# Designs tried in a protein design run: peptides against a protein of PDB entry 1Y0J. Part 3

Target 1, 39 residues: chain A of PDB entry 1Y0J
Amino acid sequence: EARECVNCGATATPLWRRDRTGHYLCNACGLYHKMNGQN

## One batch from the design tools (peptide; made by RFdiffusion4, then SolubleMPNN)

Design b1_p8_7_s2 (from b1_p8_7 with N3T)
Fold by OpenDDE base, seed 1:
Structure b1_p8_7_s2 (fold): chain B 39 residues (1-39), chain A 8 residues (1-8)
Amino acid sequence: as target 1 above (39 residues)
Amino acid sequence: PRTGPPVF
């Protein structure tokens, strides 16, 4: 198993982020959700 | 988590 962004499915990112429940988000999705109050 | 709009 490779790590995947739970939002977009990407398996590579310059920086892994996490949502408030600990799921991994790629950098872009993490920033998107931070900015938009999502996930 | 996984419920918002996609980025890509």
Scores: peptide ipSAE 0.190, ipTM 0.736, DockQ to the pose 0.401
Fold by OpenDDE base, seed 2:
Structure b1_p8_7_s2 (fold): chain B 39 residues (1-39), chain A 8 residues (1-8)
Amino acid sequence: as target 1 above (39 residues)
Amino acid sequence: PRTGPPVF
């Protein structure tokens, strides 16, 4: 088993992020969601 | 799914 970004499915990223409810996001998806107030 | 906008 490996961690996956819940948005794009990536399994590797320079920095794992989490959304407001604790789901894992890759760095790029996490930044998008942080900036746009979604996930 | 893609990098960027939400897919759900």
Scores: peptide ipSAE 0.189, ipTM 0.736, DockQ to the pose 0.319
Fold by OpenDDE base, seed 5:
Structure b1_p8_7_s2 (fold): chain B 39 residues (1-39), chain A 8 residues (1-8)
Amino acid sequence: as target 1 above (39 residues)
Amino acid sequence: PRTGPPVF
């Protein structure tokens, strides 16, 4: 099976990140969440 | 939102 970004649905990323509750985010969404607190 | 980050 494949991992997906819980925000945008991407299945590939240079770096997997995680939100405050442990859900996987792609690099781009993770950076956005980090800077803005939500998306 | 899902569309937050920029798309290139």
Scores: peptide ipSAE 0.170, ipTM 0.719, DockQ to the pose 0.233; fails the geometry check
Fold by OpenDDE base, seed 4:
Structure b1_p8_7_s2 (fold): chain B 39 residues (1-39), chain A 8 residues (1-8)
Amino acid sequence: as target 1 above (39 residues)
Amino acid sequence: PRTGPPVF
Protein backbone atom coordinates (compact mmCIF):
# COMPACT_ATOMS: atom_id res chain seq x y z
CA GLU B 1 0.00 0.00 0.00
CA ALA B 2 2.75 2.38 -0.95
CA ARG B 3 1.97 5.58 -2.81
CA GLU B 4 2.51 5.52 -6.57
CA CYS B 5 2.54 8.16 -9.25
CA VAL B 6 -0.65 7.50 -11.19
CA ASN B 7 1.16 8.38 -14.41
CA CYS B 8 4.57 6.68 -14.37
CA GLY B 9 4.26 4.35 -11.38
CA ALA B 10 7.17 5.81 -9.43
CA THR B 11 7.01 5.01 -5.72
CA ALA B 12 9.45 7.68 -4.58
CA THR B 13 9.97 11.30 -5.54
CA PRO B 14 11.54 14.43 -4.05
CA LEU B 15 8.08 16.01 -3.99
CA TRP B 16 4.65 14.47 -4.33
CA ARG B 17 2.23 16.49 -6.40
CA ARG B 18 -1.42 16.05 -7.25
CA ASP B 19 -3.45 16.49 -10.39
CA ARG B 20 -6.62 18.56 -10.53
CA THR B 21 -8.72 15.73 -9.13
CA GLY B 22 -6.34 14.80 -6.34
CA HIS B 23 -4.45 11.84 -7.78
CA TYR B 24 -0.81 11.59 -6.76
CA LEU B 25 1.90 12.37 -9.26
CA CYS B 26 5.65 12.33 -8.81
CA ASN B 27 7.37 15.68 -9.11
CA ALA B 28 8.41 15.20 -12.73
CA CYS B 29 5.02 13.99 -13.92
CA GLY B 30 3.26 16.65 -11.89
CA LEU B 31 5.34 19.42 -13.43
CA TYR B 32 4.79 18.03 -16.91
CA HIS B 33 1.07 17.78 -16.24
CA LYS B 34 0.94 21.32 -14.90
CA MET B 35 2.78 22.76 -17.89
CA ASN B 36 0.94 20.79 -20.56
CA GLY B 37 -2.47 20.17 -19.02
CA GLN B 38 -2.04 16.39 -19.22
CA ASN B 39 0.49 13.60 -19.42
CA PRO A 1 1.78 10.66 -21.87
CA ARG A 2 1.50 7.62 -19.62
CA THR A 3 5.27 7.36 -19.45
CA GLY A 4 5.61 10.85 -17.99
CA PRO A 5 7.68 13.70 -19.32
CA PRO A 6 10.03 13.23 -22.24
CA VAL A 7 13.69 12.45 -21.71
CA PHE A 8 15.89 15.24 -22.97
Scores: peptide ipSAE 0.170, ipTM 0.720, DockQ to the pose 0.396; fails the geometry check

Design b1_p8_7_s3 (from b1_p8_7, 3 letters changed)
Fold by OpenDDE base, seed 4:
Structure b1_p8_7_s3 (fold): chain B 39 residues (1-39), chain A 8 residues (1-8)
Amino acid sequence: as target 1 above (39 residues)
Amino acid sequence: RKTGPPVF
């Protein structure tokens, strides 16, 4: 299986990020989580 | 999809 953003399901992103517990997020979702605390 | 930024 390929890596997916746990929020939006994207399989490609300019920059993979992680949430507080290590789940992968695409750049956009990761920034959203960072700015808002969580999804 | 979960809430958050728009998804393309």
Scores: peptide ipSAE 0.205, ipTM 0.749, DockQ to the pose 0.295
Fold by OpenDDE base, seed 5:
Structure b1_p8_7_s3 (fold): chain B 39 residues (1-39), chain A 8 residues (1-8)
Amino acid sequence: as target 1 above (39 residues)
Amino acid sequence: RKTGPPVF
């Protein structure tokens, strides 16, 4: 069992991010969410 | 991989 990005399902990323409610996001999804006001 | 709006 590995950590997964809640958005894309990736299990590996250079940097784990989290949204405002604590869900784990890979770097790319986290940046997307941040840019779009969702992180 | 898909990078986009939340899917949950």
Scores: peptide ipSAE 0.219, ipTM 0.761, DockQ to the pose 0.249
Fold by OpenDDE base, seed 1:
Structure b1_p8_7_s3 (fold): chain B 39 residues (1-39), chain A 8 residues (1-8)
Amino acid sequence: as target 1 above (39 residues)
Amino acid sequence: RKTGPPVF
């Protein structure tokens, strides 16, 4: 199995985050979504 | 890598 960021497809990140529905996001995408009020 | 609008 390989985890990947649902937004950018990255398979490695300093910190895995999740959106409100539980999808995995890399640190950068997770912060972007949090900041912009998106998923 | 791309950081952008929500997926799905």
Scores: peptide ipSAE 0.220, ipTM 0.761, DockQ to the pose 0.245
Fold by OpenDDE base, seed 3:
Structure b1_p8_7_s3 (fold): chain B 39 residues (1-39), chain A 8 residues (1-8)
Amino acid sequence: as target 1 above (39 residues)
Amino acid sequence: RKTGPPVF
């Protein structure tokens, strides 16, 4: 029942983020998506 | 993956 980043598969992050359709991203992937539109 | 869109 562990959450995973849908981009990199990480199961731990200091801050869970979400993409534009609600999928969970780790902090690093979420920031990258935010800055670039995608990873 | 390291780069690209999310993997579903």
Scores: peptide ipSAE 0.214, ipTM 0.755, DockQ to the pose 0.238

Design b1_p8_8_s1 (from b1_p8_8 with R7K A8E)
Fold by OpenDDE base, seed 1:
Structure b1_p8_8_s1 (fold): chain B 39 residues (1-39), chain A 8 residues (1-8)
Amino acid sequence: as target 1 above (39 residues)
Amino acid sequence: PYYKDNKE
C-alpha cells in the first residue's frame, strides 16, 4: 500500500493528480503531464 | 516519460 507517483515515485505531494488513464501522479508530475501530454 | 506499476 501507500500511494506513489507512478512517474517519480514520490509518496507525498500537496495534491494528488491523475493522468488520462487514471494513474496517480504527484502534483509536479501531473502538471508536467498535463502540459506536455506525457511523462 | 515513464511509468511503473505500483502495488498497494
Scores: peptide ipSAE 0.085, ipTM 0.597, DockQ to the pose 0.389; fails the geometry check
Fold by OpenDDE base, seed 4:
Structure b1_p8_8_s1 (fold): chain B 39 residues (1-39), chain A 8 residues (1-8)
Amino acid sequence: as target 1 above (39 residues)
Amino acid sequence: PYYKDNKE
């Protein structure tokens, strides 16, 4: 039940982000999603 | 993107 990035499965990140529907993403995946519109 | 279920 530890938090995980829904895209890459990372359990640790400098900054947790969330996608448009509230799914948790690590910082890297979140930024990628933001820049490209998808993971 | 690839999403996985984070539910236990």
Scores: peptide ipSAE 0.090, ipTM 0.600, DockQ to the pose 0.368
Fold by OpenDDE base, seed 2:
Structure b1_p8_8_s1 (fold): chain B 39 residues (1-39), chain A 8 residues (1-8)
Amino acid sequence: as target 1 above (39 residues)
Amino acid sequence: PYYKDNKE
């Protein structure tokens, strides 16, 4: 199985993050989402 | 967001 960022589709990242609803985001998308509340 | 370096 392969994990994917729900925002950009990346399959590899230095750190997997999760949004408020538990969906996986790559590190970059997760940080942006955390700061701005949006993908 | 959509980052070039993160694009599959």
Scores: peptide ipSAE 0.109, ipTM 0.654, DockQ to the pose 0.150; fails the geometry check
Fold by OpenDDE base, seed 5:
Structure b1_p8_8_s1 (fold): chain B 39 residues (1-39), chain A 8 residues (1-8)
Amino acid sequence: as target 1 above (39 residues)
Amino acid sequence: PYYKDNKE
């Protein structure tokens, strides 16, 4: 497998993040999710 | 929203 951001599909990011439910998000989407509570 | 999960 190749990890992908569940929101945008990115396969590379400076920092992989995980939301409260454990889904992987790229740094950008993770920060967006953190700030807005959704993605 | 999640469009797909981190699989494969």
Scores: peptide ipSAE 0.082, ipTM 0.599, DockQ to the pose 0.430; fails the geometry check

Design b1_p8_8_s2 (from b1_p8_8 with N6V A8E)
Fold by OpenDDE base, seed 1:
Structure b1_p8_8_s2 (fold): chain B 39 residues (1-39), chain A 8 residues (1-8)
Amino acid sequence: as target 1 above (39 residues)
Amino acid sequence: PYYKDVRE
């Protein structure tokens, strides 16, 4: 079971993040989501 | 900007 970013599909990242509903996001997408409220 | 379904 490989994890992937729900936004960009990346399967590798320096830091896995999660959105407010628990979906996994790569570091980059997670930061964008945090700053803008969405991906 | 978008989301997709994810399966473990």
Scores: peptide ipSAE 0.068, ipTM 0.557, DockQ to the pose 0.425; fails the geometry check
Fold by OpenDDE base, seed 2:
Structure b1_p8_8_s2 (fold): chain B 39 residues (1-39), chain A 8 residues (1-8)
Amino acid sequence: as target 1 above (39 residues)
Amino acid sequence: PYYKDVRE
């Protein structure tokens, strides 16, 4: 069970992030989510 | 904006 970004499905990223509800996001999607409140 | 179910 490899980790994957809940938004884009990426399985590798320089930094795994988590949204406010605990879902894993790749760095890029996490930053977008942080800036815009959504992804 | 898009989320999918996350399972083990």
Scores: peptide ipSAE 0.069, ipTM 0.553, DockQ to the pose 0.418; fails the geometry check
Fold by OpenDDE base, seed 4:
Structure b1_p8_8_s2 (fold): chain B 39 residues (1-39), chain A 8 residues (1-8)
Amino acid sequence: as target 1 above (39 residues)
Amino acid sequence: PYYKDVRE
């Protein structure tokens, strides 16, 4: 049950983030989501 | 975006 980004599937990231619903996102996807409202 | 349930 290794953690993975729900958007890109990455299993490693400098910083795990979470979207407004609580899904885990890698740092890159999380920032993209934050800036654009979605991913 | 694609959302996956993180619960086990």
Scores: peptide ipSAE 0.067, ipTM 0.544, DockQ to the pose 0.464; fails the geometry check
Fold by OpenDDE base, seed 5:
Structure b1_p8_8_s2 (fold): chain B 39 residues (1-39), chain A 8 residues (1-8)
Amino acid sequence: as target 1 above (39 residues)
Amino acid sequence: PYYKDVRE
């Protein structure tokens, strides 16, 4: 299936990010994770 | 704050 954010389930984002363990996150969740260390 | 199980 199509890529989705492992945090919120979004399937579309202006920028796909990855967390420290390589999981795909949408831009918003990725930024949150980066700033706070977790989602 | 949470993660979901990813299904294919």
Scores: peptide ipSAE 0.070, ipTM 0.548, DockQ to the pose 0.370; fails the geometry check

Design b1_p8_8_s3 (from b1_p8_8 with N6V)
Fold by OpenDDE base, seed 2:
Structure b1_p8_8_s3 (fold): chain B 39 residues (1-39), chain A 8 residues (1-8)
Amino acid sequence: as target 1 above (39 residues)
Amino acid sequence: PYYKDVRA
């Protein structure tokens, strides 16, 4: 299996992040989520 | 959102 960003589906990122409920997000989506509270 | 197709 391979990890995927739950938002954009990316399988590679310079930094894996997680939202407050534990879902994996790529760095870009994670930062967007952090700033806007959602993705 | 937790759906593919939308990139930050």
Scores: peptide ipSAE 0.105, ipTM 0.628, DockQ to the pose 0.223; fails the geometry check
Fold by OpenDDE base, seed 4:
Structure b1_p8_8_s3 (fold): chain B 39 residues (1-39), chain A 8 residues (1-8)
Amino acid sequence: as target 1 above (39 residues)
Amino acid sequence: PYYKDVRA
């Protein structure tokens, strides 16, 4: 099972993050989500 | 939102 960012579909990232419900986000999308509360 | 076709 290849992990991918649920927002942008990226399969590689310097740091995997997760949203509040546990969905995987790449670093960039995760930071955006954190800053804005959504993606 | 979770859209695979656009980056945040």
Scores: peptide ipSAE 0.101, ipTM 0.624, DockQ to the pose 0.216; fails the geometry check
Fold by OpenDDE base, seed 1:
Structure b1_p8_8_s3 (fold): chain B 39 residues (1-39), chain A 8 residues (1-8)
Amino acid sequence: as target 1 above (39 residues)
Amino acid sequence: PYYKDVRA
């Protein structure tokens, strides 16, 4: 099964991250969400 | 950054 970032739809990333609810985010989106509390 | 609510 293919994974994709729930924010931007990317299917590949150097590092998969997860938000506080457990949804997968690419590295960039995950860092943004973590730092700003929003996508 | 793309304004999508990931919790939806």
Scores: peptide ipSAE 0.088, ipTM 0.607, DockQ to the pose 0.353; fails the geometry check
Fold by OpenDDE base, seed 3:
Structure b1_p8_8_s3 (fold): chain B 39 residues (1-39), chain A 8 residues (1-8)
Amino acid sequence: as target 1 above (39 residues)
Amino acid sequence: PYYKDVRA
């Protein structure tokens, strides 16, 4: 399986994160979403 | 909210 960040499409990240509905986000996008409430 | 490249 090939995982992708639902926001930027990255396939590699130091840490996979998940949004409130379970979608996978790379570390950077996940942190951005967390800090700003959206992406 | 989605599909926006927040890194570039």
Scores: peptide ipSAE 0.108, ipTM 0.630, DockQ to the pose 0.178; fails the geometry check

Design b1_p8_8_s4 (from b1_p8_8, 3 letters changed)
Fold by OpenDDE base, seed 4:
Structure b1_p8_8_s4 (fold): chain B 39 residues (1-39), chain A 8 residues (1-8)
Amino acid sequence: as target 1 above (39 residues)
Amino acid sequence: PYLKDVRE
């Protein structure tokens, strides 16, 4: 199972992030989530 | 945006 961003489906990113429940987000989506509280 | 419910 290849890791992918649960928001955009990206399989590669400079930095993997996680949301508060542990789901993987790419860097961009993770930052968006952090700043806005959601994706 | 939409977030999937994913188990790994």
Scores: peptide ipSAE 0.067, ipTM 0.544, DockQ to the pose 0.553; fails the geometry check
Fold by OpenDDE base, seed 2:
Structure b1_p8_8_s4 (fold): chain B 39 residues (1-39), chain A 8 residues (1-8)
Amino acid sequence: as target 1 above (39 residues)
Amino acid sequence: PYLKDVRE
């Protein structure tokens, strides 16, 4: 299993998040997208 | 949805 953040390509993160459509984001990118309403 | 943003 190899998971990557769809935004930055990171392969490791303290907490995996998911965007509104289910794509995986690292913790930092997930928080950014959530706060800025971006995808 | 997939706009890239600079992170560190």
Scores: peptide ipSAE 0.069, ipTM 0.576, DockQ to the pose 0.144; fails the geometry check
Fold by OpenDDE base, seed 1:
Structure b1_p8_8_s4 (fold): chain B 39 residues (1-39), chain A 8 residues (1-8)
Amino acid sequence: as target 1 above (39 residues)
Amino acid sequence: PYLKDVRE
């Protein structure tokens, strides 16, 4: 199955991240979410 | 950043 960032829809990223609930985020969105508490 | 609800 193809993975995609739950925030921006990107299907490729240098590093897949996960939010506090376990949803996949691309590196950029994951960092933003981590630092700001929101996507 | 896009204010999208986070769902798998």
Scores: peptide ipSAE 0.065, ipTM 0.549, DockQ to the pose 0.408; fails the geometry check
Fold by OpenDDE base, seed 5:
Parts: sequence; C-alpha cells; structure tokens
Structure b1_p8_8_s4 (fold): chain B 39 residues (1-39), chain A 8 residues (1-8)
Amino acid sequence: as target 1 above (39 residues)
Amino acid sequence: PYLKDVRE
C-alpha cells in the first residue's frame, strides 16, 4: 500500500485520517490539524 | 474521513 502521512511522513498509524483537502495524515497529525487548523 | 490502518 505504501501510504504516507503528508505531514510527518509516517507510513504506519493506528488510524489514517484525511485533511480538509483529502491528503492522508496519520492519526496524530490528523488530530493536531483538527485541533489547530494546521500542522 | 478515517480509514483503518492495515499494517504490512
């Protein structure tokens, strides 16, 4: 599959998320973005 | 949207 978080580059995460524009984020980065609006 | 990770 080789999915990668567009923020931190992680290739493994308990849960893949997607940002407002559809880019994949790892769970941690996704939550951060959700909380702060950006990375 | 969220997708369940599939660790390989």
Scores: peptide ipSAE 0.051, ipTM 0.557, DockQ to the pose 0.061

## One batch from the design tools (peptide; made by RFdiffusion4, then SolubleMPNN)

Design b1_p9_1_s1 (from b1_p9_1, 5 letters changed)
Fold by OpenDDE base, seed 1:
Structure b1_p9_1_s1 (fold): chain B 39 residues (1-39), chain A 9 residues (1-9)
Amino acid sequence: as target 1 above (39 residues)
Amino acid sequence: PEVKSYRPL
């Protein structure tokens, strides 16, 4: 099984991030969530 | 939000 961003479904990213509840996000989605509080 | 962001290049 491959890791997926829980937001956009991407399977590749320069940097895996995690949301406040520990779910994996790609770098872009993680930054978006950080800037906007949530998606 | 309703609009999702996407993977980086």
Scores: peptide ipSAE 0.119, ipTM 0.643, DockQ to the pose 0.129; fails the geometry check
Fold by OpenDDE base, seed 2:
Structure b1_p9_1_s1 (fold): chain B 39 residues (1-39), chain A 9 residues (1-9)
Amino acid sequence: as target 1 above (39 residues)
Amino acid sequence: PEVKSYRPL
C-alpha cells in the first residue's frame, strides 16, 4: 500500500496534508487548496 | 482544480 495525492498523483511529499473531507494531498497541492479553496 | 501541482523529478 502507498499513499497518493488525490490531485496530482504524487506518492512522495515533504508533508502530507488533508482536505476538508479527509482526502490526502501532497504539500504543494494542499497549500494550493488552502490558498484558493480548490485545486 | 484548474491548476494542479506536481512533485519534482
Scores: peptide ipSAE 0.112, ipTM 0.650, DockQ to the pose 0.136; fails the geometry check
Fold by OpenDDE base, seed 3:
Structure b1_p9_1_s1 (fold): chain B 39 residues (1-39), chain A 9 residues (1-9)
Amino acid sequence: as target 1 above (39 residues)
Amino acid sequence: PEVKSYRPL
């Protein structure tokens, strides 16, 4: 198995993040989610 | 969900 960003599907990222409900996001998507509350 | 990021280069 390979981890994937739930937003963009990326399988590689400099830093894996998680949203407030625990879903994995790549660094960029995670930052967007954090800044805007959604993505 | 409106804006998606992309895999890093």
Scores: peptide ipSAE 0.109, ipTM 0.650, DockQ to the pose 0.152; fails the geometry check
Fold by OpenDDE base, seed 4:
Structure b1_p9_1_s1 (fold): chain B 39 residues (1-39), chain A 9 residues (1-9)
Amino acid sequence: as target 1 above (39 residues)
Amino acid sequence: PEVKSYRPL
């Protein structure tokens, strides 16, 4: 399988995160969503 | 928000 960040499309990240509804986000995008509540 | 974030460079 090939996972990718639903926000930026990245396929590699030091840490995979997930948004409120379970979609995968790279670490950077996940932190951004966490800090801002949304993107 | 309007601007998307991206993985670190």
Scores: peptide ipSAE 0.116, ipTM 0.639, DockQ to the pose 0.142; fails the geometry check

Design b1_p9_1_s2 (from b1_p9_1, 3 letters changed)
Fold by OpenDDE base, seed 4:
Structure b1_p9_1_s2 (fold): chain B 39 residues (1-39), chain A 9 residues (1-9)
Amino acid sequence: as target 1 above (39 residues)
Amino acid sequence: PKIKSFNPL
């Protein structure tokens, strides 16, 4: 893998998440996205 | 493709 958070560009995270369309987000961005519901 | 960026801070 060469995974990268599509929001912040992080290449490492305690937990990879995905948005509703399958894009990878780091844990922090994923939680923020989940809580705020858009973008 | 990337999603629209947002500021989590």
Scores: peptide ipSAE 0.163, ipTM 0.685, DockQ to the pose 0.157
Fold by OpenDDE base, seed 5:
Structure b1_p9_1_s2 (fold): chain B 39 residues (1-39), chain A 9 residues (1-9)
Amino acid sequence: as target 1 above (39 residues)
Amino acid sequence: PKIKSFNPL
């Protein structure tokens, strides 16, 4: 199994990020999540 | 842990 962004399902990204609870997000979704304070 | 989708795309 390949890692997937929990938001958009992307399997590749320049930088894997993790939200406050440890879920993997692609760079784009991770930045969006950080900006909006969701979770 | 809490999983949530925000779908900005």
Scores: peptide ipSAE 0.152, ipTM 0.673, DockQ to the pose 0.157
Fold by OpenDDE base, seed 3:
Structure b1_p9_1_s2 (fold): chain B 39 residues (1-39), chain A 9 residues (1-9)
Amino acid sequence: as target 1 above (39 residues)
Amino acid sequence: PKIKSFNPL
């Protein structure tokens, strides 16, 4: 299986990010999560 | 576990 963004399901991104507990997020979702904090 | 989608896109 390929890596997936835990928010949008994308399998490709120019930069993989991670949340505070280590879940992978694509660049766009990671930036949004960082700026907005909670979900 | 997956995070609930917050629809940033």
Scores: peptide ipSAE 0.166, ipTM 0.688, DockQ to the pose 0.191
Fold by OpenDDE base, seed 2:
Structure b1_p9_1_s2 (fold): chain B 39 residues (1-39), chain A 9 residues (1-9)
Amino acid sequence: as target 1 above (39 residues)
Amino acid sequence: PKIKSFNPL
């Protein structure tokens, strides 16, 4: 697999997250999105 | 992370 964060393009992260509609985000972007409502 | 508009579609 070649998964990428839809925000920053990272291909590796300690924890993959998903947004409200199922898009993959790295841990950092996922937490940011959760806290601020945007990537 | 960089801030940009997000389209869930």
Scores: peptide ipSAE 0.131, ipTM 0.680, DockQ to the pose 0.256

Design b1_p9_1_s3 (from b1_p9_1, 5 letters changed)
Fold by OpenDDE base, seed 3:
Structure b1_p9_1_s3 (fold): chain B 39 residues (1-39), chain A 9 residues (1-9)
Amino acid sequence: as target 1 above (39 residues)
Amino acid sequence: PEVKSYNPL
């Protein structure tokens, strides 16, 4: 199951997250979304 | 939004 962060394209991360619409984000990008409300 | 973050690795 190859996965890719929809924001930065990373294919590996310590923790996969998902945005409000269900798209996969790496941990770093997911936290950015959480902290800023959006990207 | 306009500025995106990236995996630090």
Scores: peptide ipSAE 0.099, ipTM 0.634, DockQ to the pose 0.144; fails the geometry check
Fold by OpenDDE base, seed 4:
Structure b1_p9_1_s3 (fold): chain B 39 residues (1-39), chain A 9 residues (1-9)
Amino acid sequence: as target 1 above (39 residues)
Amino acid sequence: PEVKSYNPL
């Protein structure tokens, strides 16, 4: 496998997160989604 | 939102 952030395409992050539907997000994008409720 | 965030690392 090659995990990839569904938002920015990053393949590495200090902390993988997931959106409400289970898609992987890098830490930065995950935090952004969390703060804004959506991308 | 309109502009997607990105991983700055």
Scores: peptide ipSAE 0.088, ipTM 0.626, DockQ to the pose 0.145; fails the geometry check
Fold by OpenDDE base, seed 2:
Structure b1_p9_1_s3 (fold): chain B 39 residues (1-39), chain A 9 residues (1-9)
Amino acid sequence: as target 1 above (39 residues)
Amino acid sequence: PEVKSYNPL
């Protein structure tokens, strides 16, 4: 089992985040989505 | 969009 960021495909991150529909994002992509509404 | 990640630093 391995988790991947649905945006960039990263498999490791200091903090896993989730978007509004529950998709897993790495910390960086999650912050981008949060601030901009999309990536 | 095209950018796949965001570096907050």
Scores: peptide ipSAE 0.088, ipTM 0.626, DockQ to the pose 0.155; fails the geometry check
Fold by OpenDDE base, seed 1:
Structure b1_p9_1_s3 (fold): chain B 39 residues (1-39), chain A 9 residues (1-9)
Amino acid sequence: as target 1 above (39 residues)
Amino acid sequence: PEVKSYNPL
């Protein structure tokens, strides 16, 4: 099994992040969530 | 939001 970003489905990222609920996000999506509060 | 972000790698 491969980890996937719950937002965009990417399986590769320089840094895995997590949202406030613990879901895995790629770096880009994680930063987007951080800047905008939510997706 | 409505438009999802994407990892450009």
Scores: peptide ipSAE 0.092, ipTM 0.630, DockQ to the pose 0.145; fails the geometry check

Design b1_p9_1_s4 (from b1_p9_1, 4 letters changed)
Fold by OpenDDE base, seed 1:
Structure b1_p9_1_s4 (fold): chain B 39 residues (1-39), chain A 9 residues (1-9)
Amino acid sequence: as target 1 above (39 residues)
Amino acid sequence: PEVKSFNPL
C-alpha cells in the first residue's frame, strides 16, 4: 500500500503519525499539528 | 514544517 502525509504529501518518514481523527501525517507534520492544533 | 491546506479525504 502507498501512504502519503495528508498535509505535505510526503511518502516517506522516520515515523508515521496520526492526527486526532486518524489521518496519516509524516513525523514533522504530526509534531507541528500537535504543537499548533493544525496541520 | 510548511503548512498546506488540510484535506483529510
Scores: peptide ipSAE 0.074, ipTM 0.599, DockQ to the pose 0.350
Fold by OpenDDE base, seed 5:
Structure b1_p9_1_s4 (fold): chain B 39 residues (1-39), chain A 9 residues (1-9)
Amino acid sequence: as target 1 above (39 residues)
Amino acid sequence: PEVKSFNPL
């Protein structure tokens, strides 16, 4: 699979996350989004 | 909800 973080464009991360709307985020962006509600 | 998939490799 070729996955990409919808925020930063990263194609590799130890842990893929998905926001409440189903968009894939890298670990860092996912955590940030979770904490702040923004990418 | 937030979904996770971990790849330790």
Scores: peptide ipSAE 0.073, ipTM 0.563, DockQ to the pose 0.046
Fold by OpenDDE base, seed 3:
Structure b1_p9_1_s4 (fold): chain B 39 residues (1-39), chain A 9 residues (1-9)
Amino acid sequence: as target 1 above (39 residues)
Amino acid sequence: PEVKSFNPL
């Protein structure tokens, strides 16, 4: 399963996340998005 | 809602 973070382009992360609209985010970007409402 | 997935390998 090749995947990329839609925010930073990372291809590897300890935990894949997905935002409200279903975009894949790495753990760091996903947490930032969750906390700040934006990537 | 936010979704998450983890691959231990």
Scores: peptide ipSAE 0.070, ipTM 0.553, DockQ to the pose 0.045
Fold by OpenDDE base, seed 2:
Structure b1_p9_1_s4 (fold): chain B 39 residues (1-39), chain A 9 residues (1-9)
Amino acid sequence: as target 1 above (39 residues)
Amino acid sequence: PEVKSFNPL
């Protein structure tokens, strides 16, 4: 399957994350989002 | 809350 980070469009990441609404984020974007509340 | 999982193939 082709998963994409909803923020940066990356299709590969060491660790998929999901935001509070369930959207998939790459590890980097997920961490940023977690820390800053923004994607 | 946020969840995480190892990169799926």
Scores: peptide ipSAE 0.075, ipTM 0.567, DockQ to the pose 0.051

